# Ledger of designs, part 5: peptides against a protein of PDB entry 6KZJ

Target 1, 71 residues: chain A of PDB entry 6KZJ
Amino acid sequence: SPDLLSEVSEMKQDLIKMTAILTTDVSDKAGSIKVKELVKAAEEEPGEPFEIVERVKEDLEKVNEILRSGT

## One batch from the design tools (peptide; aimed at target 1 L38 A41)

Design b2_p22_7_s2 (made by RFdiffusion4, then SolubleMPNN; from b2_p22_7, 6 letters changed)
Fold by OpenDDE base, seed 1:
Structure b2_p22_7_s2 (fold): chain B 71 residues (1-71), chain A 22 residues (1-22)
Amino acid sequence: as target 1 above (71 residues)
Amino acid sequence: LDLVMEILKRVLALEKKLKEEA
């Protein structure tokens, strides 16, 4: 749906911002190159949208675990 | 950073697939 697509696009934007913050490379081109590389890799990501959502949820849970435990 | 990049990759894939459905 358009609403789901909008939500996913917003998540993408937030993750790009996080990537820029976490990147230690001061080169402006470095971040752009990495994102372009990910776009290409994303074409090979298997599964229907629902399955990908579940994997994203799992990854976000991993983030939560790291933040909670510090490791 | 590696984990964030993996999440971003999957989100990019999801976005593309949703665009194809729309």
Scores: peptide ipSAE 0.646, ipTM 0.918, DockQ to the pose 0.783
OpenDDE base, seeds 2, 3, 4, 5: peptide ipSAE 0.646, 0.643, 0.646, 0.645; ipTM 0.918, 0.917, 0.917, 0.918

Design b2_p22_7_s3 (made by RFdiffusion4, then SolubleMPNN; from b2_p22_7, 6 letters changed)
Fold by OpenDDE base, seed 1:
Order: structure tokens, then C-alpha cells, then sequence
Structure b2_p22_7_s3 (fold): chain B 71 residues (1-71), chain A 22 residues (1-22)
């Protein structure tokens, strides 16, 4: 649905912002290259949208665990 | 950072697939 697509697009933008903050490289060029590589790799990501959503949920849970435990 | 990049990759894939369905 267009609503789901909009939500996913918003998440993408937030993650790009996070990536920019976490990178120690002050060069925008390096960050741009990383995103371009990810775009290419994304074409090979297997599974239907609902399966990818579940994997994203799992990854976000891992982030939560790291933030909570500090490790 | 690596984990964030993995999430971003999957989100990009998800966006692409949703665009194809729309």
C-alpha cells in the first residue's frame, strides 16, 4: 500500500541520517558510496515484503539489546 | 554501524519490492 511505502521510505531516511552520524569519515563522498553499494545489494535481498519486515524487526530488536546492555 | 547498515539494506530492499507492487 502507499501508506506502507511511505512509512518504509521514512525509515530509510532516518537510517541514512543515523549512518551519517555514526561514520567517522567527514567526507560525504564516502557515505554516498556506502549507500550506493547498499542499494545494489538490496536488489539481491530475498523474500517477500512481509518476510523482510520480520528481519527488520529482528535487527531492531538487536539494536535495542545493544543499547540496553551496552555490549 | 554494521548493524545499522544491514537494517538500511533490508529497508532499501523492502522499499523496492513495495514500489513494484504498487
Amino acid sequence: as target 1 above (71 residues)
Amino acid sequence: LDLVLEILKRVLALEKKLKEEA
Scores: peptide ipSAE 0.622, ipTM 0.914, DockQ to the pose 0.788
OpenDDE base, seeds 2, 3, 4, 5: peptide ipSAE 0.621, 0.619, 0.620, 0.620; ipTM 0.914, 0.914, 0.914, 0.913; seed 2 fails the geometry check

Design b2_p22_7_s4 (made by RFdiffusion4, then SolubleMPNN; from b2_p22_7 with H5L T6E K10R L19K Y22A)
Fold by OpenDDE base, seed 4:
Structure b2_p22_7_s4 (fold): chain B 71 residues (1-71), chain A 22 residues (1-22)
Amino acid sequence: as target 1 above (71 residues)
Amino acid sequence: LELVLEILKRVLALEKKLKEEA
């Protein structure tokens, strides 16, 4: 689906921005995350797109919980 | 950060799979 692909591409861009912010105080190479290494690791991610979407939703809810509770 | 990286990895996988479908 072109619409889903567009949505995913935007999410990817936002996540890259988030990682850049979160790593500014962590490492010299923090901003230049080994995205290539993540891409390689992504090849090992099992499941169909709809299954991966559900996992992403679950992880985003975890982020939400952390933000709400501070823990 | 680890959680965000995990999400990013899955999103990258998702993007690749979607591109492979079309």
Scores: peptide ipSAE 0.616, ipTM 0.912, DockQ to the pose 0.784
OpenDDE base, seeds 1, 2, 3, 5: peptide ipSAE 0.615, 0.614, 0.613, 0.614; ipTM 0.912, 0.911, 0.911, 0.912; seed 1 fails the geometry check

## One batch from the design tools (peptide; aimed at target 1 L15 A42 P49 L60)

Design b2_p23_5_s2 (made by RFdiffusion4, then SolubleMPNN; failed a check: too like the target's own chain; its pose is not in this set)
Amino acid sequence: MEEALKLVMEILKRVEALEKKLK

Design b2_p23_6 (made by RFdiffusion4)
Pose (drawn by RFdiffusion4):
Structure b2_p23_6 (pose): chain A 69 residues (1-26, 29-71), chain P 23 residues (1-23)
Amino acid sequence: SPDLLSEVSEMKQDLIKMTAILTTDVKAGSIKVKELVKAAEEEPGEPFEIVERVKEDLEKVNEILRSGT
Amino acid sequence: AREEALSLVRSILKKVLALEKKL
């Protein structure tokens, strides 16, 4: 559905913002368009499996930021 | 910890692009 896509688009923008905060990359050469396209093509599994992995990674980032380790 | 968080965030970004494509 379009609502699912819009939520994912918002997540993508959130991640760009997080990248800008965390990076020391001084045209943002650390972000490679070809790597992004390849990853979009090659990430395995259906949406549910991908969402589970994204959730696990976000929980890990949250723990780092909240606890400091 | 900051470098680890950034690596994870960029990895998530690639998964989000694949999720968009698959949806």

## One batch from the design tools (peptide; aimed at target 1 L15 T19 V53 L60)

Design b2_p24_2_s3 (made by RFdiffusion4, then SolubleMPNN; failed a check: too like the target's own chain; its pose is not in this set)
Amino acid sequence: AKKEALELVKEILKRVEALEKKLK

Design b2_p24_2_s4 (made by RFdiffusion4, then SolubleMPNN; its pose is not in this set)
Fold by OpenDDE base, seed 4:
Structure b2_p24_2_s4 (fold): chain B 71 residues (1-71), chain A 24 residues (1-24)
Amino acid sequence: as target 1 above (71 residues)
Amino acid sequence: AKEEALKLVMEILKKVEALEKKLK
């Protein structure tokens, strides 16, 4: 739906911003991340769009936990 | 670690981009 697409697009923009912020501190490590594996995992993500969004939100919570705790 | 967080963010970003393409 267009509503879901709008939400997903906004999430994408936020993630791009987060990536930009995090790369400032770990620029040397960013180059070692295998993008091809990330893309493959993304294309194979199962479930309906809404379910994928919910899992993304859960993963974002994990990101926040890492950034907050440092672990 | 920040490296792990970056990896996760990039992974999520790719998932979101793939989802966006599926929705278009």
Scores: peptide ipSAE 0.660, ipTM 0.932, DockQ to the pose 0.565
OpenDDE base, seeds 1, 2, 3, 5: peptide ipSAE 0.659, 0.659, 0.659, 0.659; ipTM 0.932, 0.932, 0.932, 0.932

Design b2_p24_3 (made by RFdiffusion4)
Pose (drawn by RFdiffusion4):
Structure b2_p24_3 (pose): chain A 69 residues (1-26, 29-71), chain P 24 residues (1-24)
Amino acid sequence: SPDLLSEVSEMKQDLIKMTAILTTDVKAGSIKVKELVKAAEEEPGEPFEIVERVKEDLEKVNEILRSGT
Amino acid sequence: SPREEALALVRSILKKVHALERKL
């Protein structure tokens, strides 16, 4: 559905913002368009499996930011 | 460092989100 896509687009923007905060990359050469396209093509599994991995990774980032380790 | 680890994870998620958009 379009609502699912819009939520995912908002997540993508959130991640860009997080990248800008965390990076020391001083045209943002650390972000490679070819790597992004390849990853979009090659990430395995259906959406549910991808969402589970994204959730696990976000939980890990949250723990780092909240606890400091 | 935790910061570098957090950034690596965020960039990894960003690539998964591109794939999620394409699959949806």

Design b2_p24_4 (made by RFdiffusion4)
Pose (drawn by RFdiffusion4):
Structure b2_p24_4 (pose): chain A 69 residues (1-26, 29-71), chain P 24 residues (1-24)
Amino acid sequence: SPDLLSEVSEMKQDLIKMTAILTTDVKAGSIKVKELVKAAEEEPGEPFEIVERVKEDLEKVNEILRSGT
Amino acid sequence: EEALSIVHSVLKKVLALEKKLEEE
């Protein structure tokens, strides 16, 4: 559905913002368009499996930011 | 640095998720 895509688009923008905060990359050469396209093509599994991995990773980032380790 | 690395990895997964949802 379009609502699912819009939520994912917002997540993508949130991650760009997080990248800008966390990076020391002083045209943002650390972000490679070819790597992004390849990853979009090659990430395995259906959406549910990808969402589960994204959730696990976000929980891990949250723990780092909240607890400091 | 670890958080950034994970954020970049999550971004690639989100792009793949967006692509797979568009195909459905």

Design b2_p24_4_s2 (made by RFdiffusion4, then SolubleMPNN; from b2_p24_4, 9 letters changed; failed a check: too like the target's own chain)
Amino acid sequence: SEALELVKEILKRVLALEKKLKEL

Design b2_p24_4_s3 (made by RFdiffusion4, then SolubleMPNN; from b2_p24_4, 9 letters changed)
Fold by OpenDDE base, seed 3:
Structure b2_p24_4_s3 (fold): chain B 71 residues (1-71), chain A 24 residues (1-24)
Amino acid sequence: as target 1 above (71 residues)
Amino acid sequence: SEALKLVMEILKRVLALEKKLKEL
């Protein structure tokens, strides 16, 4: 639905902002945002939307633990 | 950092989700 699509688009924007916050070195390749490249890689992501959401939730929990612990 | 790597991976998956929703 349009509502779900809008919500996902907002999440996308928030994640881009998070990458900017977490980037500490401009030479760090892991921190380099190449949206066009990510879009291409996203075409290979397997599973139905609900399966992707579950994987996203699991990794967000991992991120939260790292940020909370400071390590 | 590990956190940054994870966020980038999540972003990729969210882009995939957006594309899949547009195709439904």
Scores: peptide ipSAE 0.640, ipTM 0.918, DockQ to the pose 0.815
OpenDDE base, seeds 1, 2, 4, 5: peptide ipSAE 0.639, 0.638, 0.639, 0.639; ipTM 0.918, 0.917, 0.917, 0.918

Design b2_p24_5 (made by RFdiffusion4)
Pose (drawn by RFdiffusion4):
Structure b2_p24_5 (pose): chain A 69 residues (1-26, 29-71), chain P 24 residues (1-24)
Amino acid sequence: SPDLLSEVSEMKQDLIKMTAILTTDVKAGSIKVKELVKAAEEEPGEPFEIVERVKEDLEKVNEILRSGT
Amino acid sequence: SPREEALELVRSILKKVLALEKKL
């Protein structure tokens, strides 16, 4: 559905913002368009499986930021 | 460092989100 895509687009923008905060990359050469396109093509599994992995990774980032380790 | 680890994870998530968009 379009609502699902819009939520995912908002997550993508959140991640860009997080990248800008965390990076020391001084045209943002650390972000490679070819790597992004390849990853979009090659990430395995259906959406549910991808979402589970994204959730696990976000939980890990949250723990780092909240606890400091 | 935790900061570098958080950035690496964020960039990895970004690639998964692009694949999720494509699959949806």

Design b2_p24_5_s1 (made by RFdiffusion4, then SolubleMPNN; from b2_p24_5 with R11K S12K K15L K16R V17L)
Fold by OpenDDE base, seed 1:
Formats: structure tokens, C-alpha cells, sequence
Structure b2_p24_5_s1 (fold): chain B 71 residues (1-71), chain A 24 residues (1-24)
């Protein structure tokens, strides 16, 4: 779906910007999942593309809540 | 910290979107 692809592309760009803003000079190794495991989980995420996007939007709301409230 | 938690979530979500692009 070209419309969905455009939406995903825009979300990616926003997240790349957020990554730059949130990046710190401290090493974060506590409780982190290995990249290879995260990649596997991402590739195996179930559901149709539009369903995955909706779940991503829900998870982005969690990010926004953390940044807004500090919790 | 909340900032670190947010960053980790952002990275996870970004990986999910990268994987999703390959399905589109």
C-alpha cells in the first residue's frame, strides 16, 4: 500500500530525529535486548501491515507519555 | 531513566518499522 508506505516512511523519519534528540553520552547496557533479538522480533511480528502500524502508534503513545510525565 | 526508557522504545519501534517496510 503506497499510502501506508508513506506513513511508515514519515514515522521512521520522526523516530530517527527522536533518536538523535534522546541519545546520551552514557553507556546503557542495563536490561537491554540484543539487536539481533530485536531484529528477529520485528521481522516476526504477526498481523497485517495496517495492524502492525496501529500497534506501533499505540506504542508511540507510550513514548509520548514517558517524555511528557517522566514515568 | 525515563529518557533512556523512551530512547530504547524508540529504537525498538524503529526496527519494527524497518522490518515492516520490507513487507510493503
Amino acid sequence: as target 1 above (71 residues)
Amino acid sequence: SPREEALELVKKILLRLLALEKKL
Scores: peptide ipSAE 0.707, ipTM 0.935, DockQ to the pose 0.536
OpenDDE base, seeds 2, 3, 4, 5: peptide ipSAE 0.703, 0.703, 0.704, 0.702; ipTM 0.935, 0.935, 0.935, 0.935

Design b2_p24_5_s3 (made by RFdiffusion4, then SolubleMPNN; from b2_p24_5 with R11M S12K K16R)
Fold by OpenDDE base, seed 5:
Structure b2_p24_5_s3 (fold): chain B 71 residues (1-71), chain A 24 residues (1-24)
Amino acid sequence: as target 1 above (71 residues)
Amino acid sequence: SPREEALELVMKILKRVLALEKKL
């Protein structure tokens, strides 16, 4: 639905912002988001939308725990 | 580090959200 698409789009933008905040110049991780590469990788993400949503929820909880507890 | 771990997860989530967007 258009409402769901809007929600997903908003979430996408929020995640991009979070990535920018968490990225540091001294990190051994990717220093910049390569959206095109992620888009290509996303083409191979398995599962129906509802299954993907459940995985997203699980990992969001993990992120929340890390940011809250520092571990 | 916790920050790096969080970053990894956020990027993983972003990839999945991009996939979700394409499937909707």
Scores: peptide ipSAE 0.661, ipTM 0.928, DockQ to the pose 0.864
OpenDDE base, seeds 1, 2, 3, 4: peptide ipSAE 0.658, 0.656, 0.659, 0.658; ipTM 0.927, 0.927, 0.928, 0.927

Design b2_p24_7 (made by RFdiffusion4)
Pose (drawn by RFdiffusion4):
Structure b2_p24_7 (pose): chain A 69 residues (1-26, 29-71), chain P 24 residues (1-24)
Amino acid sequence: SPDLLSEVSEMKQDLIKMTAILTTDVKAGSIKVKELVKAAEEEPGEPFEIVERVKEDLEKVNEILRSGT
Amino acid sequence: SPREEALSLVRSILKKVHALEKKL
């Protein structure tokens, strides 16, 4: 559905913002368009499996930011 | 460092989100 796509687009923008905060990359050469396209093509599994991995990774980032380790 | 680790994870998630958009 379009609502699912819009939520994912918002997540993508949140991640860009997080990248800008965390990076020391001094045209943002650390972000490679070819790597992004390849990753979009090659990430395995259906959306549910991808979402589970994304959730796990976000939980890990949250733990780092909240606890400091 | 935790910061570098958090950035690496965020960028990894960003690539998964590109694939999620394509699959949806």

Design b2_p24_7_s4 (made by RFdiffusion4, then SolubleMPNN; from b2_p24_7 with S8E R11M S12E K16R H18E; failed a check: too like the target's own chain)
Amino acid sequence: SPREEALELVMEILKRVEALEKKL

## One batch from the design tools (peptide; aimed at target 1 E45 P49 V53)

Design b2_p25_1 (made by RFdiffusion4)
Pose (drawn by RFdiffusion4):
Structure b2_p25_1 (pose): chain A 69 residues (1-26, 29-71), chain P 25 residues (1-25)
Amino acid sequence: SPDLLSEVSEMKQDLIKMTAILTTDVKAGSIKVKELVKAAEEEPGEPFEIVERVKEDLEKVNEILRSGT
Amino acid sequence: SPREEALHLVRSILKKVLALEKKLE
């Protein structure tokens, strides 16, 4: 559904913002368009499986930011 | 460092989100 896509688009923007905060990359050469396109093509599994991995990774980032380790 | 590890995970998630968009479309 379009609502699912819009939520995912918002997540993508949130991740760009997080990248800007965390990076020391001084045209943002650390972000490679070809790597992004390849990853979009090759990430395995259906949406549910991808969402589970994204959730696990976000929980890990949250723990780092909240606990400091 | 925790900061570098957070950034690594955030960039990894970004690639998964792009693949999720493509799968949903």

Design b2_p25_1_s1 (made by RFdiffusion4, then SolubleMPNN; from b2_p25_1 with H8K R11M S12E K16R K22E E25K)
Fold by OpenDDE base, seed 5:
Structure b2_p25_1_s1 (fold): chain B 71 residues (1-71), chain A 25 residues (1-25)
Amino acid sequence: as target 1 above (71 residues)
Amino acid sequence: SPREEALKLVMEILKRVLALEEKLK
């Protein structure tokens, strides 16, 4: 749905910003993100789109935990 | 480091989100 696509697009933008913030070395590839390459390299994730979004949110919470606690 | 681990996870999540976005378009 358009609403779900909007949510996913917002998540994408936030993640791009996070990669920029977390990147420190010039050798990091975060500054040279190629959407087409990432899409091609990604294997299709099982489940309905909204289920995938929920799993992504769970994994993002793990990221937040690492950044907050250092573990 | 925690920062490096977080970055790795974020990039993997981004890859998944990009794939999902393309699927939804």
Scores: peptide ipSAE 0.679, ipTM 0.933, DockQ to the pose 0.631
OpenDDE base, seeds 1, 2, 3, 4: peptide ipSAE 0.677, 0.677, 0.677, 0.677; ipTM 0.933, 0.933, 0.933, 0.933

Design b2_p25_1_s2 (made by RFdiffusion4, then SolubleMPNN; from b2_p25_1 with H8E R11K S12E K16R E25K; failed a check: too like the target's own chain)
Amino acid sequence: SPREEALELVKEILKRVLALEKKLK

Design b2_p25_1_s3 (made by RFdiffusion4, then SolubleMPNN; from b2_p25_1 with H8E R11K S12E K16R L18E E25K; failed a check: too like the target's own chain)
Amino acid sequence: SPREEALELVKEILKRVEALEKKLK

Design b2_p25_1_s4 (made by RFdiffusion4, then SolubleMPNN; from b2_p25_1, 7 letters changed)
Fold by OpenDDE base, seed 5:
Formats: structure tokens, C-alpha cells, sequence
Structure b2_p25_1_s4 (fold): chain B 71 residues (1-71), chain A 25 residues (1-25)
């Protein structure tokens, strides 16, 4: 739906900003990540779009927890 | 390090979101 697409697009924009901040903070570690593998895995993620969004939000909270607690 | 892990997870999530956006268009 258009509403879901808008939400996803906003999430993407926020994630790009977060990535930029974290990349500069941790040097060149981003270059060691297997982008090809990540893209392929992302394309094959099962579930309805809204289910994927909920899982993404859950995983994003894990990122925030790591940054907040250092664990 | 925690920050490195956070970066990796963020990048993984970004790719998932990009894939989802493409599917929705």
C-alpha cells in the first residue's frame, strides 16, 4: 500500500543517515561486509511486507540497544 | 566492538528495507 511504502521509504532514509554516522565512527569496517550476500538474503526474506517491517523494527531496536548499552 | 556490530546490523537492515521498497513499487 502507499502508506506502507511511505513508511518503508522513511525508514530507508533514516537508516542511510545512521549508516553514515556509524561508518565514520568505526573507520572502514563497512568495507568488510559482504554486500552481495546481504542483498541476496534481503530479496529472499519471507513474509508479507507488513511482517517484514515489524521484524525490521525489532532488529533496529537491537541496534539501538547495542549503541545505548555497549552490549 | 559493539559499534562495529551496530554498523553491520544497520547495513543488513538497510538492504532488507531497500529490497522491500523495491517490492512495493
Amino acid sequence: as target 1 above (71 residues)
Amino acid sequence: SPREEALELTLKILKRVEALEKKLK
Scores: peptide ipSAE 0.701, ipTM 0.936, DockQ to the pose 0.580
OpenDDE base, seeds 1, 2, 3, 4: peptide ipSAE 0.699, 0.698, 0.698, 0.699; ipTM 0.936, 0.936, 0.936, 0.936

Design b2_p25_5_s1 (made by RFdiffusion4, then SolubleMPNN; failed a check: too like the target's own chain; its pose is not in this set)
Amino acid sequence: EALDLVLEILKRVEALEKKLKELAE

Design b2_p25_6_s3 (made by RFdiffusion4, then SolubleMPNN; failed a check: too like the target's own chain; its pose is not in this set)
Amino acid sequence: SREEALKLVMEILKRVEALEKKLKE

Design b2_p25_7 (made by RFdiffusion4)
Pose (drawn by RFdiffusion4):
Structure b2_p25_7 (pose): chain A 69 residues (1-26, 29-71), chain P 25 residues (1-25)
Amino acid sequence: SPDLLSEVSEMKQDLIKMTAILTTDVKAGSIKVKELVKAAEEEPGEPFEIVERVKEDLEKVNEILRSGT
Amino acid sequence: AAREEALAIVRKVYKKVLALEKKLS
């Protein structure tokens, strides 16, 4: 559905913002369009499996930021 | 080290979100 796509688009923008905060990359050469396209093509599994992995990774980032380790 | 790890994970998640967008489309 379009609502699912819009939520994912918002997540993508949140991750760009997080990248800007965390990076020391001084045209943002650390972000490669070809790597992004390849990853979009090659990430395995259906949406549910991808979402589970994204959730796990976000929980891990949250722990780092909240606890400091 | 924690900051670098968080950034690596954020960028990895970003690539997974692009794949999620593509698969939902």

Design b2_p25_7_s4 (made by RFdiffusion4, then SolubleMPNN; from b2_p25_7, 12 letters changed)
Fold by OpenDDE base, seed 5:
Structure b2_p25_7_s4 (fold): chain B 71 residues (1-71), chain A 25 residues (1-25)
Amino acid sequence: as target 1 above (71 residues)
Amino acid sequence: SARKEALELTMKILKQLEALKKKLS
């Protein structure tokens, strides 16, 4: 679905912004995103879309918890 | 650190979203 792809792209953009916010040490390049690496890593991601969505939800919850509580 | 973990999780999610993009295409 083109609408679903658009939604995924928008979420991706928001998360890229988050990486910039979360980066604390410019020298370690932790926040540096290499598109080629993401694309390559994506090929290794197992499961059907709904399974990946569940992992996304779980990891987002973890991010939210860390940012809210500091732990 | 917690902040580093959050960053790594965010990047992990980016990878997952790229995978979604591929599988939905």
Scores: peptide ipSAE 0.639, ipTM 0.938, DockQ to the pose 0.837
OpenDDE base, seeds 1, 2, 3, 4: peptide ipSAE 0.636, 0.637, 0.635, 0.639; ipTM 0.937, 0.937, 0.937, 0.938

Design b2_p25_8_s1 (made by RFdiffusion4, then SolubleMPNN; its pose is not in this set)
Fold by OpenDDE base, seed 2:
Formats: C-alpha cells, structure tokens, sequence
Structure b2_p25_8_s1 (fold): chain B 71 residues (1-71), chain A 25 residues (1-25)
C-alpha cells in the first residue's frame, strides 16, 4: 500500500541517519558508496514483504540490545 | 555483532522491502 511504502521509505531514511551516527572510523565515511552496494544486494533478498519485515524486526531487536547493554 | 554492521544489514533488507512494495503498486 502507499501508506506502507511511505513508512518503509521513512524507516530507510532513519537507518541512513543511524549509519551516520554509528560511523566512527574514517573507513566508514564512504557511506554513500556502501549504500549503492546495498541497493544492488537488496535485489537478491529473498522472500515476500511480510517475511522481510519479520527479519527486520528481529535485527532491530538485536540492535536495541547491543546499544542498551553496550555489548 | 558490530552495531554498524547490523544496521547496514537491516538497511539492505529495508531497501529490498521498498523495492518489492513498489513493484506491487
């Protein structure tokens, strides 16, 4: 749906911002190049949208745990 | 796992999701 697409697009932008925040090494400053690579890699991501959403939820939970625990 | 690496993994999946949703519209 258009509303879901809008929400996903916003999430994409938020993740890009997180990437900038978490980038501490000079080697990671080429973020734009890495994003281009991710765009190509994304074409190979298997599964239906609902399956991808579940994987995203799992990984977001992992990120949350890492950032809150410091490990 | 490195938080940045994990965020990049999530971003890849979100990009895939966005593409698949656009194909449905």
Amino acid sequence: as target 1 above (71 residues)
Amino acid sequence: MDPLELVMKILKRVLALEKKLREEL
Scores: peptide ipSAE 0.657, ipTM 0.920, DockQ to the pose 0.798
OpenDDE base, seeds 1, 3, 4, 5: peptide ipSAE 0.656, 0.654, 0.656, 0.656; ipTM 0.920, 0.920, 0.920, 0.920

Design b2_p25_8_s4 (made by RFdiffusion4, then SolubleMPNN; failed a check: too like the target's own chain; its pose is not in this set)
Amino acid sequence: MDPLELVKEILKRVLALEKKLKEEL

## One batch from the design tools (peptide; aimed at target 1 I21)

Design b2_p26_2 (made by RFdiffusion4)
Pose (drawn by RFdiffusion4):
Structure b2_p26_2 (pose): chain A 69 residues (1-26, 29-71), chain P 26 residues (1-26)
Amino acid sequence: SPDLLSEVSEMKQDLIKMTAILTTDVKAGSIKVKELVKAAEEEPGEPFEIVERVKEDLEKVNEILRSGT
Amino acid sequence: AREEALSIVRELLKKVLALEKKLEEE
C-alpha cells in the first residue's frame, strides 16, 4: 500500500538525518549511488524478513545511543 | 560506539531502499 511506502520513505529520511549527525565525512563522497542501487537489487527475502533485520539493527543503534556502549 | 552506530545506520539505509523496491513491486 502507499501508506507502507510513505512510512518507509520517512524511515529513509530519518536514516539520512542520522547519517549527517554521526558522520565525519567532510558532495557526501561516503554515500555511493552505485552501492545503494546494488543493495536495493540484492538484499534477500520478502519485506517481512527485511523489516525484521531493520528492526534488529535499529534496536542495536538505540542501545548504543541510550547506554553509550 | 559512534563509528559502529554510523556503520549500522548506513547499512540500514541499503536495507530500507531494498524494502521500498520490494514493496513497490508487490

Design b2_p26_2_s1 (made by RFdiffusion4, then SolubleMPNN; from b2_p26_2, 10 letters changed; failed a check: too like the target's own chain)
Amino acid sequence: SRKEALELVKEMLGRVLALEKKLKEL

Design b2_p26_2_s2 (made by RFdiffusion4, then SolubleMPNN; from b2_p26_2, 8 letters changed)
Fold by OpenDDE base, seed 5:
Structure b2_p26_2_s2 (fold): chain B 71 residues (1-71), chain A 26 residues (1-26)
Amino acid sequence: as target 1 above (71 residues)
Amino acid sequence: SREEALKLTLELLKRVLALEKKLKEL
């Protein structure tokens, strides 16, 4: 689905932005996210794409909760 | 912790990248 692909691509961009911020916040080391390496290491997750998206969103809420709470 | 948040975020990014590849192949 092109609509789902668009949503996933947007999520990807958001996560890249988040990691960029968090890497500088957590470590004094100048680090860059090697996206191409992550792509190579990425393994397929079982389930239909829509189901996977929903699971990712659920797990993303865990990240957001940590960031909101500061712990 | 924020360190944990980073680890989780990176894991999510990996999953999303895999999903994107899957979607582009369909």
Scores: peptide ipSAE 0.624, ipTM 0.919, DockQ to the pose 0.662
OpenDDE base, seeds 1, 2, 3, 4: peptide ipSAE 0.622, 0.621, 0.622, 0.621; ipTM 0.919, 0.919, 0.919, 0.919; seed 1 fails the geometry check

Design b2_p26_2_s3 (made by RFdiffusion4, then SolubleMPNN; from b2_p26_2, 9 letters changed)
Fold by OpenDDE base, seed 4:
Formats: structure tokens, sequence, C-alpha cells
Structure b2_p26_2_s3 (fold): chain B 71 residues (1-71), chain A 26 residues (1-26)
């Protein structure tokens, strides 16, 4: 699905930006090796792509809540 | 905490990257 791919690509860009911002404030680094491992693990996630996207959005809201709360 | 948020973001990035690869293969 090209529309879904476009959405996923946009989410990717947003997450990369968020990672960069958060890593400047936290000693933890986002190395490429760690990302690759996370990708490998994520390949095992069950469900159709659109379902996974929705779950990612829900989890992203959790991130936003953490950041919005300031804690 | 921001540290927790960072870890979550990293995980989400991995999931999104995996999705992107999967979608490109379909």
Amino acid sequence: as target 1 above (71 residues)
Amino acid sequence: ARKEALELVKKLLGRVLALEKKLKEL
C-alpha cells in the first residue's frame, strides 16, 4: 500500500527527529547497531502492517504523554 | 521520564523501519 508506506515513512522521519532530540538530553546514545537489532526484533511482530501502524501510534501517544507531563 | 521516552522512541523506530522494509517487499 503506497499510502500506508508514505505514512510509515513520515512516522520514521518523526521518530528519527525525536530520537535526536531526546539523545541530546540523555546520556544514552542511539547507535546504528541498536537500531538494527530493534529492527530485527520488530520483524517478528505479529499482525498486518496497518494493525502494527495503529499500535505504533498508540505507543507514540504514550511517549507524548511522558514528554508532555515533564516526567 | 525522558529516558523512558527515549527507549520507547527507539523501539518504535525499529518497528517503523521494519514496517517500511516489509511494505517495500510487498
Scores: peptide ipSAE 0.699, ipTM 0.927, DockQ to the pose 0.635
OpenDDE base, seeds 1, 2, 3, 5: peptide ipSAE 0.694, 0.699, 0.698, 0.694; ipTM 0.927, 0.928, 0.928, 0.927; seed 5 fails the geometry check

Design b2_p26_2_s4 (made by RFdiffusion4, then SolubleMPNN; from b2_p26_2, 8 letters changed)
Fold by OpenDDE base, seed 4:
Structure b2_p26_2_s4 (fold): chain B 71 residues (1-71), chain A 26 residues (1-26)
Amino acid sequence: as target 1 above (71 residues)
Amino acid sequence: SREEALELVKEMLKRVLALEKKLKEL
């Protein structure tokens, strides 16, 4: 679905930005995301696309909770 | 922790990137 693809692409951009914000210059350099490697590593992610998106959204809530709580 | 948050974000990004690739190929 084009709508799902658009949603996923938006999530991607948000996560890239979040990665840049959270990353430290010690081990993970800003802008050093290995996109191709990440894609390969997750190509066998189980579940239908919608289910995967929902799992990501659940994890996003966890991230937001961590950041809000400061822990 | 912030470290946990970063790890979660990386994992999420990994899954999203792979999913995007799949969706574009379908």
Scores: peptide ipSAE 0.585, ipTM 0.910, DockQ to the pose 0.678
OpenDDE base, seeds 1, 2, 3, 5: peptide ipSAE 0.584, 0.581, 0.584, 0.583; ipTM 0.910, 0.909, 0.910, 0.910; seed 1 fails the geometry check

Design b2_p26_3_s1 (made by RFdiffusion4, then SolubleMPNN; its pose is not in this set)
Fold by OpenDDE base, seed 3:
Structure b2_p26_3_s1 (fold): chain B 71 residues (1-71), chain A 26 residues (1-26)
Amino acid sequence: as target 1 above (71 residues)
Amino acid sequence: MDKKLAEELKKRLERAKKLEELLKKL
């Protein structure tokens, strides 16, 4: 469905925005998520919709762990 | 860390999981 591709694209853009917010606030003290790797993974050419979703899901889970740990 | 940011992240993660489940059924 074209709706699924639009939803995956929106999720990718959301990940980029979340990463940008975290990079500005978390500068030196919270455990170095390689924020640069999260940004690169989000900016990579879209593979198959499933590959994008799996990547976005993994990156959001990593961000969620940092938000919960406070580190 | 804003509670608002954590809630937005959680909402986006749940949407991702739902989309993954739909793709696995294709």
Scores: peptide ipSAE 0.105, ipTM 0.591, DockQ to the pose 0.047
OpenDDE base, seeds 1, 2, 4, 5: peptide ipSAE 0.098, 0.049, 0.056, 0.062; ipTM 0.554, 0.487, 0.503, 0.538

